# Ledger of designs, part 45: peptides against a protein of PDB entry 3J47

Target 1, 121 residues: chain A of PDB entry 3J47
Amino acid sequence: IRLTNQLKSLKGLQSKLKDVVEYLDKVINKELPINHTILGKLQDVFNLLPNLGTPDDDEIDVENHDRINISNNLQKALTVKTNDELMVIYISNLVRSIIAFDDLIENKIQNKKIQEQRVKD
Target 2, 26 residues: chain B of PDB entry 3J47
Amino acid sequence: NAQYHLLVKQGDGLLTKLQKYGAAVR

## One batch from the design tools (peptide; made by RFdiffusion4, then SolubleMPNN)

Design b2_p15_4_s4 (from b2_p15_4, 12 letters changed)
Fold by OpenDDE base, seed 4:
Structure b2_p15_4_s4 (fold): chain B 121 residues (1-121), chain C 26 residues (1-26), chain A 15 residues (1-15)
Amino acid sequence: as target 1 above (121 residues)
Amino acid sequence: as target 2 above (26 residues)
Amino acid sequence: SLLERLLELEKLEEE
């Protein structure tokens, strides 16, 4: 049951990561805004990752130690991958903030020019 | 890490430029 | 554009 749940969670994570990558590509292409829901889901996955690698205390069979190490290594690899994805999301947000700030300044310049023109008339 | 730091640095540079411009428009 | 404005700011930083 637990391995099946981990595999299902991993498949769910993989699907979500794919959706995030596709979303990030659309963000890079300026087609869509950052979906805060996707970010929240990635954070949730990141917060759940430590829990996916914790052996429940109930059956320390020696065969589980290699599986636990593999699970922990996979969890670490997924954590790194998730961190990279969060980083790309952060950069995408930064770029949007910069663009929005640019537009605000441009609007301010235009408004100033319009006011200066009205004072000259 | 290095590529990320470079990209963050580029973003910070752009933000600083935008701040200077915003100050010049004040 | 943002690019044009960045180029103007780069010129202002060189002055």
Scores: peptide ipSAE 0.345, ipTM 0.876, DockQ to the pose 0.033; fails the geometry check
Fold by OpenDDE base, seed 5:
Structure b2_p15_4_s4 (fold): chain B 121 residues (1-121), chain C 26 residues (1-26), chain A 15 residues (1-15)
Amino acid sequence: as target 1 above (121 residues)
Amino acid sequence: as target 2 above (26 residues)
Amino acid sequence: SLLERLLELEKLEEE
């Protein structure tokens, strides 16, 4: 039971780390508007957290309960930190997208002004 | 969580405004 | 500027 629960917790952490890496790679490659993927992965993380914290109802010695609580608190803290980092990356990419759209719109306005001048001449 | 969702909603609102303006300039 | 554009977008949302 103890080793199986530790292995399950490690597999959950490994899956989470893999998801973060895959997300970071997609962000680096500029392939996707980041909002929906971050929200989906955050939801998956929050849905998996309760499933990682169910001890099977077998006699957990008081020493195991403290280790599980410390591990869960560390995973929660790491999750919060990861969420904050992902949020900062998201905001940064949102700002970059806003600037890029502003530049595109300004270019369209300038092109329209040039066309209107050519029609008046 | 709630603050993150609020920031996401605000960001999506700004993107939608930029898209509408970009369509009006066409 | 980006600020002038944001102010113009805000006016379009109020209309």
Scores: peptide ipSAE 0.357, ipTM 0.879, DockQ to the pose 0.033; fails the geometry check
Fold by OpenDDE base, seed 2:
Structure b2_p15_4_s4 (fold): chain B 121 residues (1-121), chain C 26 residues (1-26), chain A 15 residues (1-15)
Amino acid sequence: as target 1 above (121 residues)
Amino acid sequence: as target 2 above (26 residues)
Amino acid sequence: SLLERLLELEKLEEE
């Protein structure tokens, strides 16, 4: 039950993340207007991510066009890193669930062996 | 993407095996 | 071990 619920929750998270990506792609392609509330929540998620390198305060003199390209490259790198971090979290939770399930089965086997010994005595 | 899907598939396979074993110990 | 149990499960899946 617990493991099945965790797997279901994780599948639900994956589906929601896919919907967010599809929404962002439609916004980038100008197929949909930018929803400021969704964008604000995404910004909050990115701000909760460990700051991917403060650009060293010393490059104040890069022309606004390079700042936009650096911001887009940083956002892309942030998105890739976020996807990798979410993947690592997913794998870690899956592995923990597998270990916990293995321990439960082992405990069940041991309990069955103890009961079979008590019936023979 | 491909590595992620492969890893998810391997994890699901392992989970299915563990579920079958947990049922056989019944 | 977990590994031994996985090997035992693989044998049961081949039967």
Scores: peptide ipSAE 0.340, ipTM 0.868, DockQ to the pose 0.036
Fold by OpenDDE base, seed 3:
Structure b2_p15_4_s4 (fold): chain B 121 residues (1-121), chain C 26 residues (1-26), chain A 15 residues (1-15)
Amino acid sequence: as target 1 above (121 residues)
Amino acid sequence: as target 2 above (26 residues)
Amino acid sequence: SLLERLLELEKLEEE
């Protein structure tokens, strides 16, 4: 039972990580705007991942200290990976905002040139 | 952490540049 | 182009 649950959890994590990568690729390719609801759900999943890997506090046998350290290291590595993914999303949003602002500035420059031409005529 | 703060600082710098340029075009 | 505008922005920061 325990090994089957761990394998199921690992498969679930792998599937979710794949879905996140596919979503990030669509965001990088500008195919989809960043959905704040998806980001919030992703954050919630990662905040719950620590709780999915912690054995219930009721079986702290002293022999599990090495297994707890390995679990904590894996959790830390997953948290770092999540932070990197969130950072890529943030940078992607920032770049989109910069491009949109640049386009607004161009439109304003063009409008100003058109008005200056109309005053000279 | 330090790399994240550096990227945020660079992004804020670019945004500030764009704001200044947008104000100069007004 | 976006690149030309970025270059103009960089010049305005050096002033």
Scores: peptide ipSAE 0.334, ipTM 0.873, DockQ to the pose 0.033

Design b2_p15_5_s2 (from b2_p15_5, 9 letters changed)
Fold by OpenDDE base, seed 4:
Structure b2_p15_5_s2 (fold): chain B 121 residues (1-121), chain C 26 residues (1-26), chain A 15 residues (1-15)
Amino acid sequence: as target 1 above (121 residues)
Amino acid sequence: as target 2 above (26 residues)
Amino acid sequence: LLAEKLLKELEEQNR
């Protein structure tokens, strides 16, 4: 349930991010008019993301390409970090499940041996 | 990507071994 | 008994 819910939430987030990228590409290509309401909600989502440097609106011209790359690198680094954390949690849960299963099997084998011994006595 | 897929495949292999072992102990 | 509880808890965590 928790892992399934986390996976479902992550898939939902991935789908939403894909839809956002596809929308932004259509806006960049001038295929769709800029919807200010969608852009405002997108800005709110980006503001909830840790410091994807909003270019302060006060320096027009020439350095925008490097700041966009730094913001994209930070977002990519955060995405990689989140993926690594989820992977560590997944592996930790697998290992715990394997250990608990091994202990269960050993306990079942011991219980069978004790029952077989009681039938022979 | 490749290391992640390798880890997932190893996890699936362990789960399959675990299922076979659980079926053999039943 | 304890291992069966732990197995149920693991199944519930993996659900």
Scores: peptide ipSAE 0.389, ipTM 0.871, DockQ to the pose 0.093; fails the geometry check
Fold by OpenDDE base, seed 2:
Structure b2_p15_5_s2 (fold): chain B 121 residues (1-121), chain C 26 residues (1-26), chain A 15 residues (1-15)
Amino acid sequence: as target 1 above (121 residues)
Amino acid sequence: as target 2 above (26 residues)
Amino acid sequence: LLAEKLLKELEEQNR
């Protein structure tokens, strides 16, 4: 339930993010007029994102392009880190599941042997 | 990437062994 | 008993 809900939420976020990228590409290509209401909501989402590097106020001379690249690199690094953490948790749960099932099977075999001995006595 | 695929392959190998053992006990 | 409890806990973790 909790894992399924997280996966469903992540899939929903991924779909919405794709729709936003497709919309932005259409606006950049001048296929659609700039919708100020959608842009305002996107700005609010970007303002709610953890500041992906406040460059210390002393690098005022990095062109806006380098700041965007640094922000994208940091976002990518955080995404990779989160994916690696989720993968480690998934594998840890899988291994615990396998051990618990192996112990269950061994316990069932022992119980069956004990019952077969009691029927022979 | 290679370490990830190796780890997934090891997990699949363990799952397959577990399924075979579960079928032998039933 | 213990193994059925572990299986149930595993099903709960995978929910």
Scores: peptide ipSAE 0.389, ipTM 0.871, DockQ to the pose 0.090; fails the geometry check
Fold by OpenDDE base, seed 3:
Structure b2_p15_5_s2 (fold): chain B 121 residues (1-121), chain C 26 residues (1-26), chain A 15 residues (1-15)
Amino acid sequence: as target 1 above (121 residues)
Amino acid sequence: as target 2 above (26 residues)
Amino acid sequence: LLAEKLLKELEEQNR
């Protein structure tokens, strides 16, 4: 549940980011007029995210390229950290499932031995 | 990525062996 | 019985 919800939320975020990129590409190609309301909501989402410097169309200064690289590196580092945490949880759940199954087998063997003793008495 | 997929494959292989053992103890 | 419940809970946690 928690892991699946996090994965679903991450996939939802990835889909939303793809839709945003596709929208921005259509605006850049002049296929769609600039919707200021969508752009404002996007800016609010970006202000809530730790510095995903989307270059708003005001001036390709060399400072933006370094900020974009830093933000991409931070996003990559957060993605790697999240993947490592998910991996640790997966291994932990696998090990717990193995232990629970081993205990189930042992309990079944004991129950068979008790039944065999009761048939001999 | 490659190490993660390798670990997941090893885990699935172990789970499959465990399922076969549980079916044999039934 | 308890181990089957624990296994189901683990399956639900992994679902």
Scores: peptide ipSAE 0.400, ipTM 0.878, DockQ to the pose 0.098
Fold by OpenDDE base, seed 5:
Structure b2_p15_5_s2 (fold): chain B 121 residues (1-121), chain C 26 residues (1-26), chain A 15 residues (1-15)
Amino acid sequence: as target 1 above (121 residues)
Amino acid sequence: as target 2 above (26 residues)
Amino acid sequence: LLAEKLLKELEEQNR
């Protein structure tokens, strides 16, 4: 019963992680707008990931050390990959904000020119 | 690391240019 | 115009 529930929870987590990756890929490809709330929750998950790799200090048999090192290296590589994806998303948002600000400035300049023309007529 | 810092510096440079342009249009 | 130049420069940097 406990092992079956843990396997079900792990499968559920794996499915959610896959959905997150698919969402991030769609955001990178500009198919979807970035949701800051989802991004914040992902950042929180990644900040908690270092705690998922702390083995409780009780009795690691020598055969588990290589599997734990491989798991920690994979987890570190996945954390780096996701930090890179989050960074690309952050920069994409920064650039969108830059473009929106440039358009706002151009609109303000155009509105000022229209007002100056109306005062001369 | 170096590419990350370069990308962040470019973003900061763009943000600074936008702030200057926004101040010049006020 | 400026936004399009900035977008092109970003695309060139990501290639």
Scores: peptide ipSAE 0.395, ipTM 0.877, DockQ to the pose 0.050

Design b2_p15_5_s3 (from b2_p15_5, 9 letters changed)
Fold by OpenDDE base, seed 4:
Structure b2_p15_5_s3 (fold): chain B 121 residues (1-121), chain C 26 residues (1-26), chain A 15 residues (1-15)
Amino acid sequence: as target 1 above (121 residues)
Amino acid sequence: as target 2 above (26 residues)
Amino acid sequence: LLAQKLLEELEKLNR
């Protein structure tokens, strides 16, 4: 039950993230008008994500372009790292619960065999 | 990317096997 | 036995 719910939640999150990416691609391609409400909610989600620095429009000096690229690369690396960590946690939880499920099934089979033996005696 | 997708596909395969096994033991 | 096979498949996924 707990794993199935976690997997369902993760699949739901993945689907929602895919829909967001598809929406963003359509907005980038100018196929859809920018919905400010969706953009605001997306911005809130990004603000809840650790430091996806929107470059604050602090003064366009040409030296900032390299710093912005480094910051974006660091943020991308942190996002990838976080995704990898979440993936490892997910896999580890999946493994643990597969093992627990196997043990539960084996115990159920053993208990059934013991009951069948008691009925034959 | 490809390794990640392969890992996800194998995880889905294991999950499907687990679901079948859980249904067979029920 | 099944847990061991699952563990082996998971170990293959982690390599």
Scores: peptide ipSAE 0.407, ipTM 0.877, DockQ to the pose 0.052
Fold by OpenDDE base, seed 3:
Structure b2_p15_5_s3 (fold): chain B 121 residues (1-121), chain C 26 residues (1-26), chain A 15 residues (1-15)
Amino acid sequence: as target 1 above (121 residues)
Amino acid sequence: as target 2 above (26 residues)
Amino acid sequence: LLAQKLLEELEKLNR
């Protein structure tokens, strides 16, 4: 139950993140108008993430380009680290599920053998 | 990325084998 | 037995 909920929550987060990226790409390509409500919620998510310098629409000073690259690299590194950690958790949980299933099968085989012996007596 | 997808694919293959085995023991 | 080996491999991956 807890595991399935975590995996479902993670899958939901991944889907939402994909929808956000797809929305941002459409906004960048001028296919959709900027939705301020979505941007505000995205800003709240970014404010909860340590120092993702969103370029606020204030003028590209050349000093911001290196800071933006460093923040994007740190964000990318944190995203990769988080993805690796989630992968380890996923594998660990898969393995635990495999073990629990193997034990359940062995118990079922033993119970069948015990029933077959009781019918022969 | 490629190693991640390979590992996920191997995990899915194991899950599918387990599901088949659980269905055969029913 | 298999469970313990998998647990050990997971512990190695988490270090």
Scores: peptide ipSAE 0.398, ipTM 0.879, DockQ to the pose 0.044
Fold by OpenDDE base, seed 2:
Structure b2_p15_5_s3 (fold): chain B 121 residues (1-121), chain C 26 residues (1-26), chain A 15 residues (1-15)
Amino acid sequence: as target 1 above (121 residues)
Amino acid sequence: as target 2 above (26 residues)
Amino acid sequence: LLAQKLLEELEKLNR
């Protein structure tokens, strides 16, 4: 149950992330108008990401465009790294749950064999 | 990327084997 | 036996 729910949640997150990427690609290609509501929710998600490279708000000089692109690239790289790490942790927990389930099944089979032997004696 | 997809594919294969085993023991 | 093989495959994936 817990493992199946985690896998379902991860698949749901992956599907949602794919839909967001597909939407952003369509907006970049000017195939769809910018939906301000989706963009606002996306901004909220980005604001919840750790601000990797807040330059102190006091130097709004024209050099900030390259720094903003670099900070966005760093934030993207760290988001990818965090997603990869979370996926590795998820798979590791999945396999541990698989092993624990296999051991539980083997224990049930052994207990059934012991009960069948006791009924034949 | 390729190693990651291989890891995911192996995990799915293990999950499928476990589901079959759990269904055979029920 | 199967659980040990699964552990070995997991260790190979974690290297």
Scores: peptide ipSAE 0.412, ipTM 0.881, DockQ to the pose 0.050
Fold by OpenDDE base, seed 5:
Structure b2_p15_5_s3 (fold): chain B 121 residues (1-121), chain C 26 residues (1-26), chain A 15 residues (1-15)
Amino acid sequence: as target 1 above (121 residues)
Amino acid sequence: as target 2 above (26 residues)
Amino acid sequence: LLAQKLLEELEKLNR
């Protein structure tokens, strides 16, 4: 039962990660705005992932230790991959914000120049 | 983790500079 | 000028 639940959670995480990558590609390509709901659900999955890996079962079988290490390494690798995806989203938002501010600043400079010309005429 | 936090801190620093510039143009 | 410097710093952060 535990192994099947871990495999199902892993498949669910893999599917969610694929959806996030596809969403990121659409955001990079300017096809879609950032969906905060997808980002929030992803963060929730990350916050829950470390908690899903704590076995409360004190039953020592030496064969489970290698599987736990592989599962932890895979969870860590998935965490790194999605941290990188979140980073790309964050940078993309930052760049968009900067472009929008640059345009606002340029518009204000132009408006000021137009007003200064109208006062000299 | 540490590299990510460093990158986020640098991004926040740029955002702060941008906010200061936007306030100076007001 | 300042906006261009901010853009350059962002490009460095993205690399």
Scores: peptide ipSAE 0.412, ipTM 0.882, DockQ to the pose 0.059

Design b2_p15_5_s4 (from b2_p15_5, 9 letters changed)
Fold by OpenDDE base, seed 4:
Structure b2_p15_5_s4 (fold): chain B 121 residues (1-121), chain C 26 residues (1-26), chain A 15 residues (1-15)
Amino acid sequence: as target 1 above (121 residues)
Amino acid sequence: as target 2 above (26 residues)
Amino acid sequence: LLADELLKLLEELNR
C-alpha cells in the first residue's frame, strides 16, 4: 500500500512535470498566451530551489548572451543534481519498502508454519 | 546515468522477486 | 539472501 501510493505520487509528479514542459513548449512556440499564474507558480518553485546564482557583483560588460548560457548550464546542472537526489531518495524508499515487504512475507510464512504445527498437535 | 540505470534495474529485479515471493505466500 | 542483496544496495546508495 505505502509503496504503491509513493509510486503513484511519483508517476503523478512525472505526469504533471510533463504537462508543464508541454505547456512551456507551447508558450515558447507562441501557440498559447503566457499564463502569468502558471509562470508565477513555476517562479516560486525555482525560488524555492537554492539560488545557485547570486551574481558576485564583479564585472560590468560581458554580453547578456554568455551569462544566459552559463545560467542555463548551471540551472541544468542543478536540475540534474536535484533529479539525482530525488532519484536516490526514491530508490532508498523503494528498498526500504522491499525490506518491509520481505519481513512481512517472512512473518506470514512463520505464522503459517505455526498454524500448521497447531493443526498437527 | 549508467550506474543509476543499473541501480534501478537491480531494484526492479529485486521488486519482481519479492512480488513472486509474495504471490507464493498468498 | 534477498534481504542481503537489498542491504548491499542500500549500502551502495548511502556511499
Scores: peptide ipSAE 0.341, ipTM 0.866, DockQ to the pose 0.050
Fold by OpenDDE base, seed 2:
Structure b2_p15_5_s4 (fold): chain B 121 residues (1-121), chain C 26 residues (1-26), chain A 15 residues (1-15)
Amino acid sequence: as target 1 above (121 residues)
Amino acid sequence: as target 2 above (26 residues)
Amino acid sequence: LLADELLKLLEELNR
């Protein structure tokens, strides 16, 4: 149950992240107008992220393109690291669930053997 | 990457064994 | 046997 819920939550997060990327690509390509409500929610998500060296909004100098690339690289590196950590946690929880299931099987086998002995006596 | 794929493959092998044991005990 | 193989995999993941 817990593992299935975690996997479902992770799949839900992945789907939502994909939808956000697809939306941003459509906005960048001018296929869709900027939806201020979606952008505001996205800004709220970014404000909850650790400050990835987004320059404060007040110096649009040509140096910002390299800083934006560095910030994007740092964001990508942190996203990859977070994904790897989540994968390790997921596998660890799978393995723990497998051990608990193995113990349950062994307990069931032992209980069955005890019942078969009691019917022969 | 390669170590991760090896680990996932080993985990899948164990899951398959566990499923067979679970079916034999039912 | 299976649990011991799983514990080894967990140790490898945590290293």
Scores: peptide ipSAE 0.369, ipTM 0.872, DockQ to the pose 0.049
Fold by OpenDDE base, seed 5:
Structure b2_p15_5_s4 (fold): chain B 121 residues (1-121), chain C 26 residues (1-26), chain A 15 residues (1-15)
Amino acid sequence: as target 1 above (121 residues)
Amino acid sequence: as target 2 above (26 residues)
Amino acid sequence: LLADELLKLLEELNR
């Protein structure tokens, strides 16, 4: 029963991770807007990943030390990769905010020019 | 690392230009 | 001008 539940949870996590990657690819390709709520939940999942990789304390057999080190190195590599992806998303959001601010400034200039023309007529 | 710092520096340069433009329109 | 520089930054991010 426990192993089947763990496998189901792992499959659920894998599916959700695939959905996040697909969403990130669509955001990079400008097909979808960035959803900050999905990113926040992803960050929370990654902050909890160190706690998911604590094996229950019950058998330190010396053969598990290499598997634990490989798991920790993979988890560290996945954390670095995710941090890089989050950074790309942050910069993409910054650039979108800059474009929106530029458009706002241009609209304000056009409105000011229209108002100055109306005062001269 | 170096490409990332270059990208951040270019973004900061754009933000600074945008701030100057926003101040000139006010 | 600023929009073109932003477009270049976006293109560099997507490369």
Scores: peptide ipSAE 0.353, ipTM 0.865, DockQ to the pose 0.055
Fold by OpenDDE base, seed 3:
Structure b2_p15_5_s4 (fold): chain B 121 residues (1-121), chain C 26 residues (1-26), chain A 15 residues (1-15)
Amino acid sequence: as target 1 above (121 residues)
Amino acid sequence: as target 2 above (26 residues)
Amino acid sequence: LLADELLKLLEELNR
């Protein structure tokens, strides 16, 4: 249950991030008008991320292009690290579930053998 | 990426064996 | 057999 919920939440986050990227690409390509409500929610998500040197919205001067690239690279590196850590946790929990299922099966086989022996006596 | 896909493929193989074992005990 | 394959997966994950 917990692992399935975490995986579902991660897949939901991935889908939402994809939808955001697709929306931003459409806005950049002038295919859709800027939706201020979606941008506000994105800003809230960015504000919940550790401010890795995103200049406050008032300091988007052209001199910060390298700082924006460093911040985006650090955010990407943290996202990749978090994804790798979640994968390790996912595989570890999968392995634990497999061991628990193997033990359950072995216990069921033993119980069946004991019951078959009791019917022969 | 490639090591991850290999690990997932090995996990899927193990899960398939476990499903067969569970079906044999039923 | 299954446990040995699981152990190998854990070793590969910890590498």
Scores: peptide ipSAE 0.332, ipTM 0.865, DockQ to the pose 0.048

Design b2_p15_6_s1 (from b2_p15_6, 8 letters changed)
Fold by OpenDDE base, seed 5:
Structure b2_p15_6_s1 (fold): chain B 121 residues (1-121), chain C 26 residues (1-26), chain A 15 residues (1-15)
Amino acid sequence: as target 1 above (121 residues)
Amino acid sequence: as target 2 above (26 residues)
Amino acid sequence: EDELLAEMEKLRKLI
């Protein structure tokens, strides 16, 4: 019963992780707007992943040490890759926010010039 | 890791400046 | 007006 519930929870986590990757791909392809709340929760999950990779220090035979090291190295490489993707998304959002802000400033300057012309007429 | 945190911190500082100015422009 | 232009220049130097 406990082992079956853990396997079900792990499969549920794997499915959610796949849905997140698919969402990130749609955002990269500009098919969907970035949800900042989802991105923040993903960053929190990745910051907690180093703590999820410590199995308690009791009883794993020398044959599992190579599989655990390969899994930890792959998980670390996937974490680095995901941090790089999140960084590119974050920079892309900053650049879009800067452009939208420049347009807002230009629109305000134009509106002020139009008001000054109307006061001189 | 350290370069990523520095870049995020710089971007958050920029975003805060943009928000303050957007509030002064409104 | 001059304050808005000065803030645009500060933004351009920050990018």
Scores: peptide ipSAE 0.303, ipTM 0.870, DockQ to the pose 0.084
Fold by OpenDDE base, seed 3:
Structure b2_p15_6_s1 (fold): chain B 121 residues (1-121), chain C 26 residues (1-26), chain A 15 residues (1-15)
Amino acid sequence: as target 1 above (121 residues)
Amino acid sequence: as target 2 above (26 residues)
Amino acid sequence: EDELLAEMEKLRKLI
């Protein structure tokens, strides 16, 4: 029963991680807008992950040291991968903000030209 | 880490220029 | 106006 529930939870996590990667690929390709709610939940998950591998300072028997180092290296590698995904999202938001601002400026310049023409007539 | 900080610094520089421009257009 | 256009063109080259 316990092992079956852990396997089900791990499969559910793997499916969600796949859906996140597919979503990020669509955002990189400019097919979808960034969902801030999904991003916030991902950040929360990763802020909780570093606590899964801090040994409280009680005498680590030498047999656990290699397994703890492997888990910490895996968590560190996952954290780096996530930081890279968050960077892509940050760049995508910056580019979108710059485009929206360029359009706003062009609209303001056009509106000024129209007003100057109406004052000369 | 270093590439991350460089990219964030470039993005913040662009955002600051964008904000200054938005203030000048008001 | 012209200084603004020059700053926009610099921004487009940085994207």
Scores: peptide ipSAE 0.298, ipTM 0.872, DockQ to the pose 0.067
Fold by OpenDDE base, seed 4:
Structure b2_p15_6_s1 (fold): chain B 121 residues (1-121), chain C 26 residues (1-26), chain A 15 residues (1-15)
Amino acid sequence: as target 1 above (121 residues)
Amino acid sequence: as target 2 above (26 residues)
Amino acid sequence: EDELLAEMEKLRKLI
């Protein structure tokens, strides 16, 4: 039962990561705004990933050592992949903030020029 | 890893510039 | 003002 739930949670995470990648592609293509709720959920997943990779110190058998190592390596690989995805989101947010900021400054410069012209007339 | 950290540092440098400008535009 | 414009141009070159 516990392993089946972990596998189901991992499949759910994989599906969500796929949805996030697809969302990121739409964000890179400027088709959609960044969803802060998706970002928050990814951060939560990333913060929970180290905790999902701690074998509970409760007892069971030397035959699982290869499966535990594979699980830990897969979880590390998923953590790296999630970190790369979070970075792409972060950069996309930065680029949007930069563009919005450039537009804000340009608008302020234009407004100032208009005020200076109105004071000269 | 190194390229990732470089890209993050470049992004943080851009954010810091944006913040300085945001303060100058206030 | 000119410093702000010069820094904007640097930002536009960095994007």
Scores: peptide ipSAE 0.319, ipTM 0.876, DockQ to the pose 0.076; fails the geometry check
Fold by OpenDDE base, seed 2:
Structure b2_p15_6_s1 (fold): chain B 121 residues (1-121), chain C 26 residues (1-26), chain A 15 residues (1-15)
Amino acid sequence: as target 1 above (121 residues)
Amino acid sequence: as target 2 above (26 residues)
Amino acid sequence: EDELLAEMEKLRKLI
């Protein structure tokens, strides 16, 4: 039950993330007007992302273009790292569920053997 | 990407078998 | 019993 609910929640998150990407692509292509409420929530999500480089306050003179590229690369690297961590957690939960199931089967086999022995005595 | 999708597909296959067996053990 | 053991072995071969 718990693992199935986590998988369903992850699939739901993936679908919602795809809908956000599709919306952003339509906004970039000027097919849809910018919804300020969606943009505000997206900005809040980006602000909750671990700060895409605090430039130490002492280098104000690197061209804004290189800073944006470094920020995008850092965000991409953090997204990949987060996906890898989530994958490890998913596998670990899967393995734990398999072990707990194997133990349940073994306990059921042992309980049945004990009942069969009690009927022979 | 391809290795990730393969791993997720294997995990989903295992989960489906685990669910079928957990139904047969009831 | 034997069916439960066979299904457990089938699961162990799948892991």
Scores: peptide ipSAE 0.318, ipTM 0.867, DockQ to the pose 0.132

